Peptides against a protein of PDB entry 3ZOQ. Designs and how they scored, part 121

Target 1, 223 residues: chain A of PDB entry 3ZOQ
Amino acid sequence: QLLQDSWWNQLKEEFEKPYYQELREMLKREYAEQTIYPDSRDIFNALHYTSYDDVKVVILGQDPYHGPGQAQGLSFSVKPGVKQPPSLKNIFLELQQDIGCSIPNHGSLVSWAKQGVLLLNTVLTVRRGQANSHKGKGWERLTDRIIDVLSERERPVIFILWGRHAQMKKERIDTSKHFIIESTHPSPFSARNGFFGSRPFSRANAYLEKMGEAPIDWCIKDL

## One batch from the design tools (peptide; made by RFdiffusion4, then SolubleMPNN)

Design b2_p21_4_s4 (from b2_p21_4, 11 letters changed)
Fold by OpenDDE base, seed 3:
Structure b2_p21_4_s4 (fold): chain B 223 residues (1-223), chain A 21 residues (1-21)
Amino acid sequence: as target 1 above (223 residues)
Amino acid sequence: AEEENEKINEEREKIAEKEES
């Protein structure tokens, strides 16, 4: 998939590496033989909506939703018209409590992405009904590189790391330059253990303001 | 599709729980 933004300069070398070529060949087979999410055109939507230079905030997810019509290439986000998954509902509940936003009638986080919130999954594809089915196939190496090049960037980035999986990436982040917001995962099974009340949205905006950057308008309008 | 998605969502939430535990 072609990158037409500042990401190409950061990642072009990765696409030439054997691991990525192997991943690509694997994906060709997967998409041909079974149902894979998201649509192949949407795999890099996070990078399409948020250029390398425009990244203000990163929210890490695990892998795409693996049900029909859900995934749109953005972590935690679902296509309009799709029922909000439980974790996403909790994200919106925290958003409401944190900064007073209303709960939107859809689950698309595209408006965040367009403002510089990189909604990145560590694994960018999945088989229908098979969570983490593409784990360990090469995506993690690419997405680690995405984190690395952001960490190397002089302009500070805010990393929101919900849950242990995301927090494992903390070792790749230069905390002398970048900010990390950590809490438990928004999952119903973990949200009450620290996610609720963590106020990641206001905290992120506070950092942005301190850096002299425009805050994110986290409130999502109804469609 | 909704029922499938609900099961899928539940599975993902359980995975997240395991990561937190």
Scores: peptide ipSAE 0.356, ipTM 0.884, DockQ to the pose 0.754
Fold by OpenDDE base, seed 5:
Structure b2_p21_4_s4 (fold): chain B 223 residues (1-223), chain A 21 residues (1-21)
Amino acid sequence: as target 1 above (223 residues)
Amino acid sequence: AEEENEKINEEREKIAEKEES
């Protein structure tokens, strides 16, 4: 199977649609002719680490990091040994100020994913050195469906929407069932305009506790 | 590679800013 059963049951119809077949054919050419990130086996890592039923929190990103060795198929996350990008550094600064976590010596958010934090980019692939190079190729339709099926789930989800791009997805979220945490983007250019001090981590855990669910351990251990 | 990534990251952050405006 391309995906674990829980996601497959939700998304199997999408994979049969023409748009996804066209996307797949495009990706085959791209991976053959260009350097594409992440590694093809890592494209769906967000769905691999966090099953449909296990999703507690969603953090939306735009597209993967497009530098060598960075992307690992999780929004904002970088592979161990990779220098933390500026937005990720700011995420960790807010994490420290919000709930007192130490700044980790790496940028991998896999520990969040394993706890039910879906680290989803709206576009799941990118060409080396070419941000948004795979925008409008079909990924957005699939990832919109991912948001839709989560919105349709009866068990509540917390959506953390940093920045305008992510916030544009609010119209797809049933706010009668699900919770939204919004702020400016963690980018150095926007973080001081509302991201810092937004306390998304403690707020997310407060909702989880209210729902009777286990909170996320947001603190990341050093490797 | 690290220098390349730094430049790339700066560009990415600028794109993110433009999308916020």
Scores: peptide ipSAE 0.350, ipTM 0.883, DockQ to the pose 0.796
Fold by OpenDDE base, seed 2:
Structure b2_p21_4_s4 (fold): chain B 223 residues (1-223), chain A 21 residues (1-21)
Amino acid sequence: as target 1 above (223 residues)
Amino acid sequence: AEEENEKINEEREKIAEKEES
């Protein structure tokens, strides 16, 4: 996939490395032999919707949804017409309690992405019905580099780190320049342990305002 | 597809639980 110039400039060296070539060859086989999500054209949607320079907020996910029609290359996001997964429902519940947004009738977070919210999964592909099936195949090295180049950016970024997996990336973030919002994961199994009431959306906007940047309109319109 | 997605969602949530435990 062709990346935007801003991301290409940051990541071009990664694509020449052996690990990425091996990942690419693996993905070619996977997409040819079985059902892989998201669509191959959607793998880098997070980078397509949000340029390197436009990133204001990063929300880290683990890997794509692995059911039919769900994944669209954005963390936590599902295509319109898809039933909202439990974690996403909880995200919208917190959004409602935090800043008063209505619960949207769909699960697409594209409107966030277009405003500078990088919805990045650590692993960018998955086999149908097999969660984390592409863990340890090379994506983590690329996505770590994405975090690194954002951390190295002079313009501050807000990292929203839900759950331990995302929080493991904290060591890669220069907290002298960037802001971190941490809570438990929005999963029904963890949301009551700190995610609910964490108010990540208002807190993110408060940081943006402090930096003299426009806040994110987190409210999602119905389709 | 909906039933499959429900199972998938449950599995993902369980993984998230394990990560938090």
Scores: peptide ipSAE 0.365, ipTM 0.886, DockQ to the pose 0.803
Fold by OpenDDE base, seed 4:
Structure b2_p21_4_s4 (fold): chain B 223 residues (1-223), chain A 21 residues (1-21)
Amino acid sequence: as target 1 above (223 residues)
Amino acid sequence: AEEENEKINEEREKIAEKEES
């Protein structure tokens, strides 16, 4: 099956819907005719690394990095050996200032994903060199459903919403059960307007501790 | 590829700025 059981049980109905079938057919053409990122096998990596039940934290991104070798199906994350994009650099700067982690020599956030940090983009594919080229093609409906089923979950989730695009999803989140951490985007153009000093990592862990859950080890080891 | 990625990343950041405005 496309997804592990925990996510499949939550999303199987979506994959049968016409919008997703149309998206799938579009993607087949796109991957055949264009350079699309991430690799088709990596599209759902966020869901592969973090099961539905294991989600502790959600970090929303826009769409994948659209340069060669960058995207690995996780928001903000890049494959090892790839130069850290500006927003990711700022994320690590805030991580260092927030909880004292060293800046890693790579940009892979897989260690977060394996601990229950769902690194979800709202759009899961992109054409090379064309940011948001797959916007409005059906991904948003699926990823909205991902947010919805997490919001409906009894076990609380922490949503980290950086920037306006992510914050627009707040209306889909039951704040009576779930926690929201909001700031400006880590982009160099917005980070100094509120992202820096927002301390999302320590705040997330504080919520986890209050819920009786193990905190995230946000510190990333060098490879 | 690295130079391309740098340009691409810059473009993404510009788009992100537009979305915030």
Scores: peptide ipSAE 0.362, ipTM 0.885, DockQ to the pose 0.768

Design b2_p21_5_s1 (from b2_p21_5, 10 letters changed)
Fold by OpenDDE base, seed 4:
Structure b2_p21_5_s1 (fold): chain B 223 residues (1-223), chain A 21 residues (1-21)
Amino acid sequence: as target 1 above (223 residues)
Amino acid sequence: SAEEEAREKELAEFYAELEAL
């Protein structure tokens, strides 16, 4: 059993499927022959930090950061001590404008994950310096199943979908049960076209409150 | 728990496979 019980009960059958076995064999070769991110031990961090039952919010990313020491298995998040990537800086700018949080001196979003924010990339590994290098290798099928089982859950989930790639997953989400917050991507190339001022954090908390759930403390303290 | 230990073992095996040359 690779995952904690709540996720394993939902996903165990995927790990037995040929596509995942092929993915695993690919990963073995890639990690042996290339520099792959995140660290092998961090690949499933999103599922380790946030159980299936504890998911309140999902934030979809595409694939991990491909620079040294950046990726930690959580979408948009970087390890402490790593310079905040441009998209993450914009996320914190919006966070500040939305709900008044100070910009933290680090980029770790682990505190969100521990509160039920599933920080899921659709592709969970990448080659150093080669964005999307593991696209179409099997991760998308697994992460699609993650979205599916969350969509099937009776307890509502809030999906934050930044940019076109994340928004393409909307077709898998039962919008009769679940809430969607959409905007342009926080990337410098798109943030001014709708991400800034989208107020995803306060909107997510408003949905949580309406559901009778505790809001997320989105503010991140300095280390 | 026994289940947690089993999970940790399987994760260790998974990581060992990825970390092997």
Scores: peptide ipSAE 0.290, ipTM 0.807, DockQ to the pose 0.020; fails the geometry check
Fold by OpenDDE base, seed 1:
Structure b2_p21_5_s1 (fold): chain B 223 residues (1-223), chain A 21 residues (1-21)
Amino acid sequence: as target 1 above (223 residues)
Amino acid sequence: SAEEEAREKELAEFYAELEAL
């Protein structure tokens, strides 16, 4: 099995379907012929760091960063030592204004993932310098299934949906059971139109507390 | 565990396919 038990029990059937086999063959060609991000070993990092049962919060991204050394298989996250992308800088600015966290000297969100924040991109790979180059190749079907099985879970989940792309997934979420936090995207093009001041971090923790769960420590320590 | 080892092996095979030139 490719995934840890809790995810495998939910997703194993997807990996046997023709669409995933076609995706896998595509990926084999792409990684052989192109520079693809993230590293092949990092593709499923979101599911490796956060088990199905441990998911408290989901933050949806579109596709990985397409620059050298950036993507690490977690939405919005970059490897340590990598310059923080503009959207991530804005995420940290909102984090500071929302709950008073200092801006970290790196862009790794692994500490969130380890606490139950599923940092999921809807597309899990990308060609170097070509945003959305792997759109419509099969990843969306798998990641839709991830959203579906979380929506079907009895224990509530908090979905943070920044921007229209992520918000399009709301139709797959049982809003009678799960909590949705929506705003504009943290991108410089949209952040001032509703992302700043949206306070997603304190709102997420308020829902967790209402559920009797431990809040997320959103503050990230320097490395 | 044996299950973890089996998973690691399958992941290694998956990675090897993607890393093959």
Scores: peptide ipSAE 0.290, ipTM 0.808, DockQ to the pose 0.020
Fold by OpenDDE base, seed 2:
Structure b2_p21_5_s1 (fold): chain B 223 residues (1-223), chain A 21 residues (1-21)
Amino acid sequence: as target 1 above (223 residues)
Amino acid sequence: SAEEEAREKELAEFYAELEAL
């Protein structure tokens, strides 16, 4: 798929930069020599499902799931038919407690993406079984630019920053204009320390309503 | 347009290169 015009206009200068060309060459080698996730066509799914202008909410992840068939180019999301990872299960538990949604029988967050929830990982690829294997290879510079251009946007954005890694991006966000929802990460190791009961979904919708925007339908239908 | 061609080239070539591997 082609990058949407709204994102192209914001990111085209990045694609001409040496770091991005080096990243592409790295990825060519990695996909040739290793099993890399997500599928090559799914790398930019976050940008494909949610245009620059349609972004209402950003949910930052670190890097894709590194197991077979899991990653679909969206933070925290897994392809249908894949067992929900522990962090995603906790996200759905909080969703149920926050706004009463049923826990879906799948882990695809595509319905959120289509409503303006940018499900962005800071690193967009990973080697099979090797978390953070593509850290520091250039993705962070591109995804930092994505955050920057959203921060520069006149229409406010809601940034949901779970855990320290995502919260490190707060320095790039104009907090005078944009809204930030912070908590501990949904991981089983941290969820009980502040993620549960943080009510990010209702809080995001409250900000959207205050802005005169349609709220997100966070409830996910079964497949 | 030149921009559309550039956009097509950027992602389509990248995807094609990755799929050919």
Scores: peptide ipSAE 0.207, ipTM 0.766, DockQ to the pose 0.021
Fold by OpenDDE base, seed 5:
Structure b2_p21_5_s1 (fold): chain B 223 residues (1-223), chain A 21 residues (1-21)
Amino acid sequence: as target 1 above (223 residues)
Amino acid sequence: SAEEEAREKELAEFYAELEAL
């Protein structure tokens, strides 16, 4: 699958850099020697579903789910037929409380991605059963550049930053131009400390409407 | 163009290499 032209124009210089070449060589070894998630074809799904110009909202995750069949290259999202992880369940609970959406019978957020919600992990691959196993291998430099080029964009973006890890990226975002929605992480360990009741979905749509953009239909249909 | 070919090759070659493993 090809990278969209809009992202290519923003990222082409990164792909020529030694760090990215080294990252690719590392990934070739990892996929050969280990079970790596997501599937290789799904690594860049966030960029495939949401063009650079179509980005309205960014939701940052850390790294992919490390269980079988879970990760689909989108932050917090799981493939249909996979049990919703605890954090995703809490996201849907907040969605229901915020704007009245029903809890979907699956965990795929592809419908958000297709509407301009960039579901970006800071690290795009992981070893099976080993959370953060690909941390510090080069992905963060690429994904930092993704944040940077979005921050440089004249058309405003809404960044939803759940938890400390995502909030650390705020320093890369021009907050005079872009909107930030911050809360605690949707994890069961932190959700009751500020995620629940944070109403990120209605707040994001309120900003979109203020900018004269179409709001996101956050409600997910059953499959 | 050479740039279009580079764009196509960048991910296509990478995916092909990963799939061949």
Scores: peptide ipSAE 0.230, ipTM 0.785, DockQ to the pose 0.020

Design b2_p21_5_s2 (from b2_p21_5, 7 letters changed)
Fold by OpenDDE base, seed 5:
Structure b2_p21_5_s2 (fold): chain B 223 residues (1-223), chain A 21 residues (1-21)
Amino acid sequence: as target 1 above (223 residues)
Amino acid sequence: SEEDKAREAELEAFYAELEAL
């Protein structure tokens, strides 16, 4: 429920800006009039699980899953008990091929988030059944600032940018300090065109080790 | 701190507003 102080210090100026106030008012209307995902208390889960200082890796998504019970405020992640979406299945297939992890019996990536993997969507809410319905409403300005403050951080970050949407954020990242791993999107429409075999997990850990940081345990335990 | 309390109150107020709708 509490936004961590490290993120508050980085983002407090954004929360005072008119665009964010307008976004909040929009969200009040949307949650009143529509079914919106994720649950209101889960909107900032990416920031709740991973402090500003603890960020080691960023994985950018577009917007939350728009089906019932799916979104949990983390990019690509789904709540336990929810069928793994096709893109997430492909992520786990690549994980298995890359570093030998078993495919978990659930789709929750919370274990990654707790290790310093910021699972950030560029848009943090969506209407039920309406992908990108909250695009251009203010979230992108906040999430751009999140990318900016991470880019400004002296301690290096690894950005994993799957697909064109995420890759458009590369211009905001100081590549003299930070590492970028790029491939096609894990979607079934694009995964065979470069995502499979891209080995983002081992590559991320190789960079972490080079920086003298503990690698991510990417393997997810069954529930 | 006062800032921490303000932050908590602001976020909780936002959540409460969304949940009350």
Scores: peptide ipSAE 0.037, ipTM 0.625, DockQ to the pose 0.020; fails the geometry check
Fold by OpenDDE base, seed 4:
Structure b2_p21_5_s2 (fold): chain B 223 residues (1-223), chain A 21 residues (1-21)
Amino acid sequence: as target 1 above (223 residues)
Amino acid sequence: SEEDKAREAELEAFYAELEAL
């Protein structure tokens, strides 16, 4: 894929490796034979909307939503007109309680991505109705490299790690340079055990201000 | 995981909607 120059410089060596070539061949078969999400053009949306140099915040997800029309190539985000998934609803509830934003009438987080919030899933594709169907196929190695090159960056990054899966990536993050915001997952099964009241949005902005950077406007306008 | 459970619940809701048609 053609990426922004800043990401290409960081990832070009990965694209030449056998594992990535095998992943691409797998994806060609999958998209030809199965219904795969997101649309092929949207797979790298997280990197398209947020350049390597512009990353301020990272929010890690696992893999894309596997329902029709949901996945947008951004973690937790759904296309406009799609019903907000339960986890996303809880994210917006916490956003409202944390910093007073209204609940938007859609689930698109593109406005965050455009401000430097890298909405990265660890696996970037999924079969319709089959969660984790593309787990262990090569995406994790690429996305681990994305985390690594961000960790190596001199300018600090804020990593928001919701739940155990995201928190397992903490070992790849240089916590002497970068900031970590951890809580339970926004899922209805875990949100009441620590996600609600964790105030990740105000905490992220507090770190940005300490770094002399502009805060994120987390409030999302209705469409 | 909690995320997997959420996705499973969403899938079940989707199937229920399809069955109601």
Scores: peptide ipSAE 0.041, ipTM 0.582, DockQ to the pose 0.377
Fold by OpenDDE base, seed 3:
Structure b2_p21_5_s2 (fold): chain B 223 residues (1-223), chain A 21 residues (1-21)
Amino acid sequence: as target 1 above (223 residues)
Amino acid sequence: SEEDKAREAELEAFYAELEAL
């Protein structure tokens, strides 16, 4: 059993399928022959930090950061001590504008994950310096299944979908049960076209409160 | 629990396969 019980009960069949076996064989070769991110022990961190039952919010990313020491298995998140990438800086700027949080001195979003924010990339690995290098290798099928089983869950989920790539997953989400927050991507190329001022954090908390759930403490403490 | 130990062992085996040269 690779995952904690709540996720394993939802996903165990995927790990037996040929596509995942092929993906695993690919990963073995890639990690042996190339520098791959994140560390192998961090690949499933999003599922380790946030159980299936504890998911309150989903934030979809595309693939991990492809620079040294950056990726930690959580979408948009970087390890402490790593310079905040431009998109993450913009996320924190919106967080400050939305709900008044200070800009943290690090880029780790682990505190969100521990509160039920599933920080899921659609592709969970990448070659150093080669964005999207593991696209179409099988991860998307697994992560689509993650979205599907969350969509099928009776307890509502909030999906935050920044940009077109994430928004393409909307067709898999039962909008009669689940809430979707959409805007342009936090990237410097798109943030000023709708991400800034979208107030995803306060909107997510407002929905959680309506559901009778505890809001997320989005403010990140300095390390 | 024994189930937890089995899961931990399987995770370590998975990591070992990816970390092997």
Scores: peptide ipSAE 0.296, ipTM 0.799, DockQ to the pose 0.020; fails the geometry check
Fold by OpenDDE base, seed 2:
Structure b2_p21_5_s2 (fold): chain B 223 residues (1-223), chain A 21 residues (1-21)
Amino acid sequence: as target 1 above (223 residues)
Amino acid sequence: SEEDKAREAELEAFYAELEAL
């Protein structure tokens, strides 16, 4: 799939930089020698589903799910037919409590992405069974640039920052223009310490309405 | 545009390289 023109205009300079070329060469080796997730064509799905101009909300993840068939290039999202991971289950529980949505029978967040929710991981690939295996390989520099160009955008963005890793990116966000929703991570280890009851979905929609934008339909239909 | 097509081809080539490995 072609990277949308709006993202190309923002990121073209990054793709010419040595770090990105080195990242690509690393990925070639990794995909050749290891089982890497997501599928190669799904690496940039966050950018494919949500153009630069269409971004309303950003939800930052760390890296893709590292189990077979799980990752689909969107933070927290899993392919249809895949069991919902614990963090995603908690996201849907909060969604239900926040705005009354039913728990979907799948874990695909593509419907959010298509509405302007950029589901961005800071690292876009992972080795099978090895969380954070591609940390520090160049993805963070690209994804930092994605955050930077969104921060520089005149039209406001809502950043949902769950947990310390995502919250570390706050320093890159112009909080005079953009809105930040922070809580603990939806992980079972942290969700009870602030994620539950944080109401990120209604809060995001409230900001969108204040901006004169259409709210996100966060409710996910069954497949 | 021709530039878009070239970019698409480059990305597809990259995907093909990853898929072939």
Scores: peptide ipSAE 0.138, ipTM 0.720, DockQ to the pose 0.021

